# Peptides against a protein of PDB entry 2XVC: the designs that were tried, part 9

Target 1, 50 residues: chain A of PDB entry 2XVC
Amino acid sequence: ITERELLDYIVNNGGFLDIEHFSKVYGVEKQEVVKLLEALKNKGLIAVES

## One batch from the design tools (peptide; aimed at target 1 G44)

Design b2_p16_4_s1 (made by RFdiffusion4, then SolubleMPNN; from b2_p16_4 with H4K Y12L E16K)
Fold by OpenDDE base, seed 1:
Structure b2_p16_4_s1 (fold): chain B 50 residues (1-50), chain A 16 residues (1-16)
Amino acid sequence: as target 1 above (50 residues)
Amino acid sequence: MKLKIKVTEKGLEYLK
């Protein structure tokens, strides 16, 4: 999965992300999801609220 | 782990 695909998912899911659920559905390791989130955050594309 | 994420204006622009 790409950063773009994850960002698109977040937008279309109202900003909510369940890492456990996402990992199971898309077959992406949890640590990879976190890595992608960190990249998005570092690029100023997202901010984690809670 | 469940997260609430704000997509910035820059993020929205990126997806256009």
Scores: peptide ipSAE 0.777, ipTM 0.938, DockQ to the pose 0.914
OpenDDE base, seeds 2, 3, 4, 5: peptide ipSAE 0.777, 0.777, 0.776, 0.777; ipTM 0.938, 0.938, 0.938, 0.938

Design b2_p16_4_s2 (made by RFdiffusion4, then SolubleMPNN; from b2_p16_4 with H4R Y12L E16K)
Fold by OpenDDE base, seed 3:
Structure b2_p16_4_s2 (fold): chain B 50 residues (1-50), chain A 16 residues (1-16)
Amino acid sequence: as target 1 above (50 residues)
Amino acid sequence: MKLRIKVTEKGLEYLK
């Protein structure tokens, strides 16, 4: 999965992301999801609210 | 782990 794809997922999911669920459904390692999120955050594309 | 994420205006532009 790319950063773009993850960002698109987040938008389409109303800003909600369950890392555990996402990992299982999409076959992406949890640590990879976190890494992508960190990249998105560092680029100013997202902000983690909770 | 459940997260609430705000997509910034920059993020929205990125997707265009």
Scores: peptide ipSAE 0.782, ipTM 0.939, DockQ to the pose 0.927
OpenDDE base, seeds 1, 2, 4, 5: peptide ipSAE 0.781, 0.781, 0.781, 0.782; ipTM 0.939, 0.939, 0.939, 0.939

Design b2_p16_5 (made by RFdiffusion4)
Pose (drawn by RFdiffusion4):
Structure b2_p16_5 (pose): chain A 50 residues (1-50), chain P 16 residues (1-16)
Amino acid sequence: as target 1 above (50 residues)
Amino acid sequence: MKLHIKVTEKGKEYLE
């Protein structure tokens, strides 16, 4: 998936992401989700919590 | 791993 798709998903999910659940449902490797989240964080597009 | 995430103003603009 693209960074845009993950960001759209996060916004539509009320700013929440369960990496384990996401990986299971959407078939994206956990490390790929983490890689996409880091890119979003480094571009200043998201503030990560918890 | 469960994350709560805030979308910044820059992130909102990126989605537009």

Design b2_p16_5_s1 (made by RFdiffusion4, then SolubleMPNN; from b2_p16_5 with H4K E16A)
Fold by OpenDDE base, seed 1:
Structure b2_p16_5_s1 (fold): chain B 50 residues (1-50), chain A 16 residues (1-16)
Amino acid sequence: as target 1 above (50 residues)
Amino acid sequence: MKLKIKVTEKGKEYLA
């Protein structure tokens, strides 16, 4: 999965992301999801609200 | 872990 794909998912999911659920559904390791989120955050593309 | 994420304008432009 790419950063773009994850960002697109987040947008289309109303900003919500359940890492456990996402990992299970898309077959992406939780650590990889976190890595992608960190990249998105560091690039100023997202901010984690809660 | 459930997160609420704000997509910035920069993020939206990135997807456009």
Scores: peptide ipSAE 0.770, ipTM 0.934, DockQ to the pose 0.911
OpenDDE base, seeds 2, 3, 4, 5: peptide ipSAE 0.768, 0.770, 0.768, 0.769; ipTM 0.934, 0.934, 0.934, 0.934

Design b2_p16_5_s4 (made by RFdiffusion4, then SolubleMPNN; from b2_p16_5 with H4K K12L E16K; failed a check: a repeat of another design)
Amino acid sequence: MKLKIKVTEKGLEYLK

Design b2_p16_6 (made by RFdiffusion4; failed a check: a repeat of another design)
Pose (drawn by RFdiffusion4):
Structure b2_p16_6 (pose): chain A 50 residues (1-50), chain P 16 residues (1-16)
Amino acid sequence: as target 1 above (50 residues)
Amino acid sequence: MKLRIKVTEKGYEYLE
């Protein structure tokens, strides 16, 4: 998936992401989800919590 | 791993 798709998903999910659940449902490797989140964070597009 | 994420204004602009 693209960074845009993950960001759209996060916004539509009320700013929440369960990496384990997401990986299971959407078939994206956990490390790929983490890689996409880092790119979003480094671009200043998301503030990560918890 | 469970995350709460705040989308910055820049993130909303990016989506628009």

Design b2_p16_6_s1 (made by RFdiffusion4, then SolubleMPNN; from b2_p16_6 with R4K E16K)
Fold by OpenDDE base, seed 5:
Structure b2_p16_6_s1 (fold): chain B 50 residues (1-50), chain A 16 residues (1-16)
Amino acid sequence: as target 1 above (50 residues)
Amino acid sequence: MKLKIKVTEKGYEYLK
């Protein structure tokens, strides 16, 4: 999954992301999801609220 | 772990 695809997923999911669920459904390692989130955050595209 | 993510204005522009 790309950064763009993850961002699009987040938007379409109302901003909510369950890393455990996402990992299971999409077959992406949890650490990879975290790395993608870090990239999105570092680019100023997202902020983690909680 | 469940997260609430805010997509910034820049994020939305990125997706356009």
Scores: peptide ipSAE 0.782, ipTM 0.939, DockQ to the pose 0.916
OpenDDE base, seeds 1, 2, 3, 4: peptide ipSAE 0.782, 0.782, 0.781, 0.782; ipTM 0.938, 0.939, 0.938, 0.939

Design b2_p16_6_s2 (made by RFdiffusion4, then SolubleMPNN; from b2_p16_6 with R4K Y12L E16K)
Fold by OpenDDE base, seed 1:
Structure b2_p16_6_s2 (fold): chain B 50 residues (1-50), chain A 16 residues (1-16)
Amino acid sequence: as target 1 above (50 residues)
Amino acid sequence: MKLKIKVTEKGLEYLK
């Protein structure tokens, strides 16, 4: 999965992300999801609220 | 782990 695909998912899911659920559905390791989130955050594309 | 994420204006622009 790409950063773009994850960002698109977040937008279309109202900003909510369940890492456990996402990992199971898309077959992406949890640590990879976190890595992608960190990249998005570092690029100023997202901010984690809670 | 469940997260609430704000997509910035820059993020929205990126997806256009």
Scores: peptide ipSAE 0.777, ipTM 0.938, DockQ to the pose 0.912
OpenDDE base, seeds 2, 3, 4, 5: peptide ipSAE 0.777, 0.777, 0.776, 0.777; ipTM 0.938, 0.938, 0.938, 0.938

Design b2_p16_6_s4 (made by RFdiffusion4, then SolubleMPNN; from b2_p16_6 with R4K Y12L E16A)
Fold by OpenDDE base, seed 3:
Parts: structure tokens; sequence; C-alpha cells
Structure b2_p16_6_s4 (fold): chain B 50 residues (1-50), chain A 16 residues (1-16)
């Protein structure tokens, strides 16, 4: 999965992201999801609210 | 881990 795809997912999911769920459904390692989130955050594309 | 993510204006522009 790409950063763009994850960002798109987040938007379409109302901003909510369950890393555990996402990992299971999309077959993406949890650490990879976190890595992508960090990239998105560092690029100023997202901010973690809770 | 359940997170609530805010997509910034920059993020929205990126997807446009």
Amino acid sequence: as target 1 above (50 residues)
Amino acid sequence: MKLKIKVTEKGLEYLA
C-alpha cells in the first residue's frame, strides 16, 4: 500500500483508523501502517488527534 | 490501536 492509498482510506473512513483492523483486512504489517502514518504526518498531510 | 486522524488541508489538496 502507498501513502496515497492510506491517506485516501483515512479520508473515506471518516478519519478513523484501527491499525489492527486495517492490518488484518488489507494484509499490511502493523509496522508498515505506522511507517506510512509517520510519513504522512511528516509531510504535513495528517495530524493524529487521538 | 484505534486512531482518529485529521487530514489537513494540504492532505486534501494532495488527494484532489
Scores: peptide ipSAE 0.778, ipTM 0.938, DockQ to the pose 0.910
OpenDDE base, seeds 1, 2, 4, 5: peptide ipSAE 0.778, 0.778, 0.777, 0.778; ipTM 0.938, 0.938, 0.937, 0.938

Design b2_p16_7 (made by RFdiffusion4)
Pose (drawn by RFdiffusion4):
Structure b2_p16_7 (pose): chain A 50 residues (1-50), chain P 16 residues (1-16)
Amino acid sequence: as target 1 above (50 residues)
Amino acid sequence: VEIKPDGKYHIKFIPH
């Protein structure tokens, strides 16, 4: 998936992401989800919590 | 925040 798709998903999910659940449902490797989150964070597009 | 492969995260969208 693209960074845009993950960001859209996060916004539509009320700003929440369960990486384990997301990986299971959407078939994206956990490390790929982490990689995409890091890119979003480094571009200043998201503030990560918890 | 360190992003972990098993983490659950609340995330704020930062608008530009």

Design b2_p16_7_s1 (made by RFdiffusion4, then SolubleMPNN; from b2_p16_7, 6 letters changed)
Fold by OpenDDE base, seed 5:
Structure b2_p16_7_s1 (fold): chain B 50 residues (1-50), chain A 16 residues (1-16)
Amino acid sequence: as target 1 above (50 residues)
Amino acid sequence: VEIKEDGKLKIKLIEK
């Protein structure tokens, strides 16, 4: 999965992300999801609220 | 990114 794909998913999901669910459904390691989130955050595209 | 045990996050999308 790409950063853009994850971003689009987040957008389409109203900003909510369940990493455990996402990992299970899309077959992406939790660590990889976190890595992508960090990249998006560092690019100023997202902020993690809670 | 800090992940809670439940794995659920709320992400704010930043409009520039």
Scores: peptide ipSAE 0.550, ipTM 0.837, DockQ to the pose 0.672
OpenDDE base, seeds 1, 2, 3, 4: peptide ipSAE 0.548, 0.549, 0.547, 0.548; ipTM 0.838, 0.837, 0.837, 0.835

Design b2_p16_7_s2 (made by RFdiffusion4, then SolubleMPNN; from b2_p16_7, 5 letters changed)
Fold by OpenDDE base, seed 5:
Structure b2_p16_7_s2 (fold): chain B 50 residues (1-50), chain A 16 residues (1-16)
Amino acid sequence: as target 1 above (50 residues)
Amino acid sequence: VEIKEDGKYKIKLIEK
C-alpha cells in the first residue's frame, strides 16, 4: 500500500485507523503501517491525535 | 508515532 492509499483510507474511515484490523484485512504488516503514518506525519499531512 | 497496544489511532487531516 502507498502513502496516498493509506491517506485515502484514513479519510474515508473518518480519521480512524485500527492497525490491528487493517493489518488483518489488507495483509499489510503493522510495522509498515506505522512507517507510512510516520511518513505522512513528517510531510505535514496528518496529525496523530490519539 | 506513538505505538499503541490497542493499535487504534485517531488521525487528523491537515489542510494546507
Scores: peptide ipSAE 0.649, ipTM 0.872, DockQ to the pose 0.700
OpenDDE base, seeds 1, 2, 3, 4: peptide ipSAE 0.647, 0.647, 0.646, 0.646; ipTM 0.871, 0.872, 0.871, 0.869

Design b2_p16_7_s3 (made by RFdiffusion4, then SolubleMPNN; from b2_p16_7, 5 letters changed)
Fold by OpenDDE base, seed 4:
Structure b2_p16_7_s3 (fold): chain B 50 residues (1-50), chain A 16 residues (1-16)
Amino acid sequence: as target 1 above (50 residues)
Amino acid sequence: VEIKEDGKYKIKIIEK
């Protein structure tokens, strides 16, 4: 999954992300999802709130 | 990004 695909998913899911669920459904390692979130955050595209 | 035990995050999309 790309950064853009993850970003689009988050938008379409109302800003909510369940990494456990996401990993199971989309076959992406939890570590990879966190890596993508870090990239999005560092680029100023998202903020992780809670 | 801090790892959460429940794996559930609320994300703010920043529109520029």
Scores: peptide ipSAE 0.662, ipTM 0.876, DockQ to the pose 0.684
OpenDDE base, seeds 1, 2, 3, 5: peptide ipSAE 0.660, 0.662, 0.659, 0.661; ipTM 0.875, 0.879, 0.875, 0.875

Design b2_p16_7_s4 (made by RFdiffusion4, then SolubleMPNN; from b2_p16_7 with P5E H10K F13L H16K)
Fold by OpenDDE base, seed 5:
Order: structure tokens, then sequence, then C-alpha cells
Structure b2_p16_7_s4 (fold): chain B 50 residues (1-50), chain A 16 residues (1-16)
């Protein structure tokens, strides 16, 4: 999964992300999802609120 | 990014 794909998912999911669920459904390692989140955050595209 | 045991995050999209 790409950063853009994850970003689009987050947008389409109302900003909510359940990494446990996402990992199971999309077959992406939890660590990889966190890595992508870090990238999006570092680019100033997202902020993690909770 | 804070590692949460429940894996659940609320993400804010930052406008351009």
Amino acid sequence: as target 1 above (50 residues)
Amino acid sequence: VEIKEDGKYKIKLIPK
C-alpha cells in the first residue's frame, strides 16, 4: 500500500484508522501502517489526535 | 506516532 492509498482510506473512513482491523483486512503489517502514518505526519499531511 | 495497544487512531487531515 502507498502513502496516498492510506491517506485516501483515512479520508474515506472519516479520519478513523484501526490498524488491527486494517492489517487483517488488507494484509498489511501493522508496522508498515505505522511507518506510512509517520511518513504522512512528517510531510504535514496528517496529525494524530488520539 | 504513538503506538497504541488497541490500534485505534483518530487522524486529522491538514488542509493545504
Scores: peptide ipSAE 0.665, ipTM 0.884, DockQ to the pose 0.703
OpenDDE base, seeds 1, 2, 3, 4: peptide ipSAE 0.663, 0.661, 0.661, 0.661; ipTM 0.885, 0.884, 0.884, 0.882; seed 1 fails the geometry check

Design b2_p16_8 (made by RFdiffusion4)
Pose (drawn by RFdiffusion4):
Structure b2_p16_8 (pose): chain A 50 residues (1-50), chain P 16 residues (1-16)
Amino acid sequence: as target 1 above (50 residues)
Amino acid sequence: ERVYSPDNPVKVKVVE
């Protein structure tokens, strides 16, 4: 998936992401989800919590 | 189309 897709998903999910659940449902490797989140964080597009 | 900017970051809770 693209960074845009993950960001749209996050916004539509009320700003929440369960990496384990997301990987299971959408078939994206956990490390690929983490990689996409880091890119979003480093572009200043998201503030990660918890 | 939704627009995103660093001036207004999305706050996200991330868990495993």

Design b2_p16_8_s1 (made by RFdiffusion4, then SolubleMPNN; from b2_p16_8, 5 letters changed)
Fold by OpenDDE base, seed 1:
Structure b2_p16_8_s1 (fold): chain B 50 residues (1-50), chain A 16 residues (1-16)
Amino acid sequence: as target 1 above (50 residues)
Amino acid sequence: MRVYSASNPVKVKVTF
């Protein structure tokens, strides 16, 4: 999965991302999803809300 | 096509 695909998913999912669920549905390792999120955050492309 | 940029970050709530 690409960063863009993950961004599209987040937007289409109302700004919510369940790592466990996403991993199961899309067959992406949880650690890979986390790496993508970290990259996106470091680029300022996402704002992770508490 | 959507455009993503640091000037308008995507807000995300993450659950593990």
Scores: peptide ipSAE 0.781, ipTM 0.931, DockQ to the pose 0.913
OpenDDE base, seeds 2, 3, 4, 5: peptide ipSAE 0.779, 0.780, 0.779, 0.779; ipTM 0.931, 0.931, 0.931, 0.931

Design b2_p16_8_s2 (made by RFdiffusion4, then SolubleMPNN; from b2_p16_8 with D7E N8K)
Fold by OpenDDE base, seed 1:
Structure b2_p16_8_s2 (fold): chain B 50 residues (1-50), chain A 16 residues (1-16)
Amino acid sequence: as target 1 above (50 residues)
Amino acid sequence: ERVYSPEKPVKVKVVE
């Protein structure tokens, strides 16, 4: 999965991301999802709320 | 890669 694909998923899911659920559905390890989120955050594309 | 910066970042609520 790419950063863009994850970003699109988040947008289409109303800004919510259940990592456990996403991992199971897309077959992506949780740590990889977190890595992608950190990349998106560092690029200023997302703002992870508390 | 087509990841481009929007004017406003997307707000995300993450659940583990």
Scores: peptide ipSAE 0.566, ipTM 0.839, DockQ to the pose 0.633
OpenDDE base, seeds 2, 3, 4, 5: peptide ipSAE 0.565, 0.561, 0.564, 0.564; ipTM 0.839, 0.837, 0.838, 0.839

Design b2_p16_8_s3 (made by RFdiffusion4, then SolubleMPNN; from b2_p16_8 with D7E V15T E16F)
Fold by OpenDDE base, seed 5:
Structure b2_p16_8_s3 (fold): chain B 50 residues (1-50), chain A 16 residues (1-16)
Amino acid sequence: as target 1 above (50 residues)
Amino acid sequence: ERVYSPENPVKVKVTF
């Protein structure tokens, strides 16, 4: 999954990301999701609420 | 399509 795809997912999912759920549904390792989030955060593309 | 940028960050609530 690309950063763009993850961003699109977050937006389309109302700004919510359940890593456990996402991992199970989309077959992406939890660690990879976290890695993507960290990259997005470091780029200032996301504002993590929790 | 949406333009993603640091000037307009996507708010995200993350749960594990």
Scores: peptide ipSAE 0.782, ipTM 0.931, DockQ to the pose 0.918
OpenDDE base, seeds 1, 2, 3, 4: peptide ipSAE 0.781, 0.782, 0.781, 0.781; ipTM 0.931, 0.931, 0.931, 0.931

Design b2_p16_8_s4 (made by RFdiffusion4, then SolubleMPNN; from b2_p16_8 with E1M D7E V15T)
Fold by OpenDDE base, seed 1:
Structure b2_p16_8_s4 (fold): chain B 50 residues (1-50), chain A 16 residues (1-16)
Amino acid sequence: as target 1 above (50 residues)
Amino acid sequence: MRVYSPENPVKVKVTE
């Protein structure tokens, strides 16, 4: 999965991301999802709500 | 095609 694909998913999912759910549905390791999120955050492409 | 940039970050609520 690419960073763009994850961004598209988040937007289409109303700004919500359940890592466990995403992992199961798309067959992506949870660690990989976290890695992508951290990369996106560091690039300033996402703003993680507290 | 959507354009993503730091000027308009995607807001996301993450849960596990």
Scores: peptide ipSAE 0.770, ipTM 0.927, DockQ to the pose 0.899
OpenDDE base, seeds 2, 3, 4, 5: peptide ipSAE 0.770, 0.769, 0.769, 0.769; ipTM 0.926, 0.926, 0.926, 0.926

## One batch from the design tools (peptide; aimed at target 1 G44)

Design b2_p17_1 (made by RFdiffusion4)
Pose (drawn by RFdiffusion4):
Structure b2_p17_1 (pose): chain A 50 residues (1-50), chain P 17 residues (1-17)
Amino acid sequence: as target 1 above (50 residues)
Amino acid sequence: VKLHIKVTEKGHEYLES
């Protein structure tokens, strides 16, 4: 998936992401989800919590 | 791994582009 798709998902999910659940449902490797989150974070597009 | 995330204004603008 693209960074845009993950960001759209996060917004539509009320700003929440369960990496384990997401990986299971959407078939994206956990490390690929982490890689996409880091890119979003480094671009200043998201503030990560918890 | 569960995360709570805030989308910045820049993130909303990115989605609108």

Design b2_p17_1_s1 (made by RFdiffusion4, then SolubleMPNN; from b2_p17_1, 5 letters changed)
Fold by OpenDDE base, seed 2:
Structure b2_p17_1_s1 (fold): chain B 50 residues (1-50), chain A 17 residues (1-17)
Amino acid sequence: as target 1 above (50 residues)
Amino acid sequence: MKLKIKVTEKGLEYLKE
């Protein structure tokens, strides 16, 4: 999964992301999801609210 | 872990490219 794909998912999911659920459904390691989120955050594309 | 994420305007622009 790419940063773009994850960002698109987040947008289409109303901003909600369940890392455990996402990992299971899309077959992406939780560590990879977190890594992508950190990249998105560092680029100023997202902010984690809660 | 469940997160609520804000997509910034920059993020939205990024998706439009």
Scores: peptide ipSAE 0.760, ipTM 0.929, DockQ to the pose 0.922
OpenDDE base, seeds 1, 3, 4, 5: peptide ipSAE 0.759, 0.758, 0.758, 0.758; ipTM 0.929, 0.928, 0.929, 0.928

Design b2_p17_1_s3 (made by RFdiffusion4, then SolubleMPNN; from b2_p17_1, 6 letters changed)
Fold by OpenDDE base, seed 5:
Structure b2_p17_1_s3 (fold): chain B 50 residues (1-50), chain A 17 residues (1-17)
Amino acid sequence: as target 1 above (50 residues)
Amino acid sequence: MKLKIKVTEKGKEFLAE
């Protein structure tokens, strides 16, 4: 999954992301999801609220 | 782990490209 695809998913999911669920459904390792989030955050595209 | 993510205006602009 690309950064764009993850960001699009987040938007379409109301800003909520369950890493465990996402990993299971989309077959992406949890650590990979975290790395993508870090990239999005570092680029100023997202902020983690909780 | 459940997270709440804020998509910034920059993020929204990025998706609009």
Scores: peptide ipSAE 0.763, ipTM 0.931, DockQ to the pose 0.920
OpenDDE base, seeds 1, 2, 3, 4: peptide ipSAE 0.762, 0.762, 0.762, 0.762; ipTM 0.931, 0.931, 0.931, 0.931

Design b2_p17_2 (made by RFdiffusion4)
Pose (drawn by RFdiffusion4):
Structure b2_p17_2 (pose): chain A 50 residues (1-50), chain P 17 residues (1-17)
Amino acid sequence: as target 1 above (50 residues)
Amino acid sequence: PLHIKVTEKGKEYLREH
């Protein structure tokens, strides 16, 4: 998936992401989700919590 | 599990695209 898709998903999910659940449902490797989240964080597009 | 906030830059990016 693209960074845009993950961001859209996060916004539509009320700003929440369960990496384990997401990986299971959407078939994206956990490390690929982490890689996409880092890119979003480094572009200043998301503030990560917890 | 993570709680994530979309920054003002992130909201602008979404509006632009």

Design b2_p17_2_s1 (made by RFdiffusion4, then SolubleMPNN; from b2_p17_2, 5 letters changed)
Fold by OpenDDE base, seed 2:
Structure b2_p17_2_s1 (fold): chain B 50 residues (1-50), chain A 17 residues (1-17)
Amino acid sequence: as target 1 above (50 residues)
Amino acid sequence: MLKIKVTEKGKKYLEEN
């Protein structure tokens, strides 16, 4: 999964992301999801609200 | 579950890429 794909998913999911669920459904390691989130955050594309 | 805010920059990024 790419940063763009994850960002697109987040948008289409109303901003909600269950890392555990996402990992299971899409076969992506939780660590990878976190890494992608950190990249998106560092690029100023997202902010974690809660 | 996390609640993520997509910034204006993020929204524009998706529109243009």
Scores: peptide ipSAE 0.733, ipTM 0.917, DockQ to the pose 0.858
OpenDDE base, seeds 1, 3, 4, 5: peptide ipSAE 0.733, 0.729, 0.733, 0.731; ipTM 0.917, 0.915, 0.917, 0.916

Design b2_p17_2_s2 (made by RFdiffusion4, then SolubleMPNN; from b2_p17_2, 7 letters changed)
Fold by OpenDDE base, seed 4:
Structure b2_p17_2_s2 (fold): chain B 50 residues (1-50), chain A 17 residues (1-17)
Amino acid sequence: as target 1 above (50 residues)
Amino acid sequence: MLKIKLTEKGKKWLEEN
């Protein structure tokens, strides 16, 4: 999965992301999802609210 | 579960990529 694909998912899901659920559904390791999120955050593209 | 906010920069990034 790419950063773009993850970001698209987040946007289309109203900003909500369940890492555990996403990992299971898309077959992506949880640590990989976290790394993608951190990349998006470090680029200033997203902010984690809760 | 996390709540993620798309920044203005993020919005522009989506448009350009």
Scores: peptide ipSAE 0.703, ipTM 0.913, DockQ to the pose 0.883
OpenDDE base, seeds 1, 2, 3, 5: peptide ipSAE 0.702, 0.703, 0.702, 0.701; ipTM 0.913, 0.913, 0.913, 0.913

Design b2_p17_3 (made by RFdiffusion4)
Pose (drawn by RFdiffusion4):
Structure b2_p17_3 (pose): chain A 50 residues (1-50), chain P 17 residues (1-17)
Amino acid sequence: as target 1 above (50 residues)
Amino acid sequence: TDEYLASGKPVKVKVVE
């Protein structure tokens, strides 16, 4: 998936992401989800919590 | 999402495993 798709998903999910659940449902490797989250974070597009 | 991108404000997100 693209960074845009993950961001759209996060916004539509109320700003919440369960990596384990997301990987299971959408078939994206956990490390690929982490990689996309880091890119979003480094572009200042998201503030990560917990 | 477009509103966040246009405003430049980061989306606050909770991330768990």

Design b2_p17_3_s1 (made by RFdiffusion4, then SolubleMPNN; from b2_p17_3 with T1L A6E V11L V16T)
Fold by OpenDDE base, seed 5:
Structure b2_p17_3_s1 (fold): chain B 50 residues (1-50), chain A 17 residues (1-17)
Amino acid sequence: as target 1 above (50 residues)
Amino acid sequence: LDEYLESGKPLKVKVTE
């Protein structure tokens, strides 16, 4: 999954992301999801609220 | 964000692009 695809998923999911759930459903390693999130955060594309 | 690896809890994200 690309950063853009993950970003679109987050938007379409109301801004919520369950990393464990996402990993199980989409077959993406949890570490990879975190890596993508960190990239999005560092680029200023997302901010973690809770 | 490592605390969310095993929590099974949703992370709330604000999209700021």
Scores: peptide ipSAE 0.603, ipTM 0.861, DockQ to the pose 0.131
OpenDDE base, seeds 1, 2, 3, 4: peptide ipSAE 0.599, 0.597, 0.602, 0.602; ipTM 0.858, 0.856, 0.859, 0.860

Design b2_p17_3_s2 (made by RFdiffusion4, then SolubleMPNN; from b2_p17_3 with T1L A6E K14R V16T)
Fold by OpenDDE base, seed 5:
Structure b2_p17_3_s2 (fold): chain B 50 residues (1-50), chain A 17 residues (1-17)
Amino acid sequence: as target 1 above (50 residues)
Amino acid sequence: LDEYLESGKPVKVRVTE
């Protein structure tokens, strides 16, 4: 999965991402999902909220 | 974001592109 594909997924999912669920459904390692999120954040494309 | 690897909690994301 690409950064753009993950970003599009997040948008389409209402701004929420269940990493465990995503990993199981799409066959992407959890570490890879986190890596992509960090990239998106560092590029200013997303902000992670708490 | 490493804390989410084992938390099982969803990440809330604001899209800022």
Scores: peptide ipSAE 0.647, ipTM 0.879, DockQ to the pose 0.131
OpenDDE base, seeds 1, 2, 3, 4: peptide ipSAE 0.646, 0.646, 0.647, 0.646; ipTM 0.879, 0.879, 0.879, 0.879

Design b2_p17_3_s3 (made by RFdiffusion4, then SolubleMPNN; from b2_p17_3 with T1L D2E A6K)
Fold by OpenDDE base, seed 5:
Structure b2_p17_3_s3 (fold): chain B 50 residues (1-50), chain A 17 residues (1-17)
Amino acid sequence: as target 1 above (50 residues)
Amino acid sequence: LEEYLKSGKPVKVKVVE
């Protein structure tokens, strides 16, 4: 999954992301999802609340 | 943050559009 695809998913999911659930459903490693989130955050495209 | 994200709890992500 690409950064753009993850970003689109987040938008379409109302801004919520359950990495455990996402990993199970889409077969993406949790560490990979976290990596993508950190990339998006570093680019100023998202802000993680928590 | 990493451990929290992997906890299995939904996380709110604000998208900057």
Scores: peptide ipSAE 0.546, ipTM 0.855, DockQ to the pose 0.142
OpenDDE base, seeds 1, 2, 3, 4: peptide ipSAE 0.543, 0.542, 0.546, 0.543; ipTM 0.852, 0.852, 0.853, 0.853

Design b2_p17_3_s4 (made by RFdiffusion4, then SolubleMPNN; from b2_p17_3 with T1L A6K K14R)
Fold by OpenDDE base, seed 1:
Structure b2_p17_3_s4 (fold): chain B 50 residues (1-50), chain A 17 residues (1-17)
Amino acid sequence: as target 1 above (50 residues)
Amino acid sequence: LDEYLKSGKPVKVRVVE
């Protein structure tokens, strides 16, 4: 999965992401999803509320 | 953050558009 695809998913999902669920549905390792999120965050494309 | 994101609960993500 690409950063753009993840962004699109987040937007289409109302700004919410369940990484556990996403991982299971799309067959992407959780660490990979986190890696993508961190990349997006570092690029200033997203803000994570945590 | 890593463990939090993997908690199995939805995380709120604001997309900067």
Scores: peptide ipSAE 0.553, ipTM 0.852, DockQ to the pose 0.123
OpenDDE base, seeds 2, 3, 4, 5: peptide ipSAE 0.550, 0.550, 0.552, 0.551; ipTM 0.849, 0.850, 0.851, 0.851

Design b2_p17_4 (made by RFdiffusion4)
Pose (drawn by RFdiffusion4):
Structure b2_p17_4 (pose): chain A 50 residues (1-50), chain P 17 residues (1-17)
Amino acid sequence: as target 1 above (50 residues)
Amino acid sequence: AEEEEDEAFFEEFKEER
């Protein structure tokens, strides 16, 4: 998936992401989700919590 | 075109934050 798609998903999910659940439902490797989240974080597009 | 739209969205979204 693209970074845009993950960002859209996070916004539509009320700013929440369960990486384990997301990987299971959407078939994206956990490390690929993490890689996409880092890119979003490093572009200043998201503020990660917890 | 899709890439350009994604980039524009990211700029706008970041400015809104």

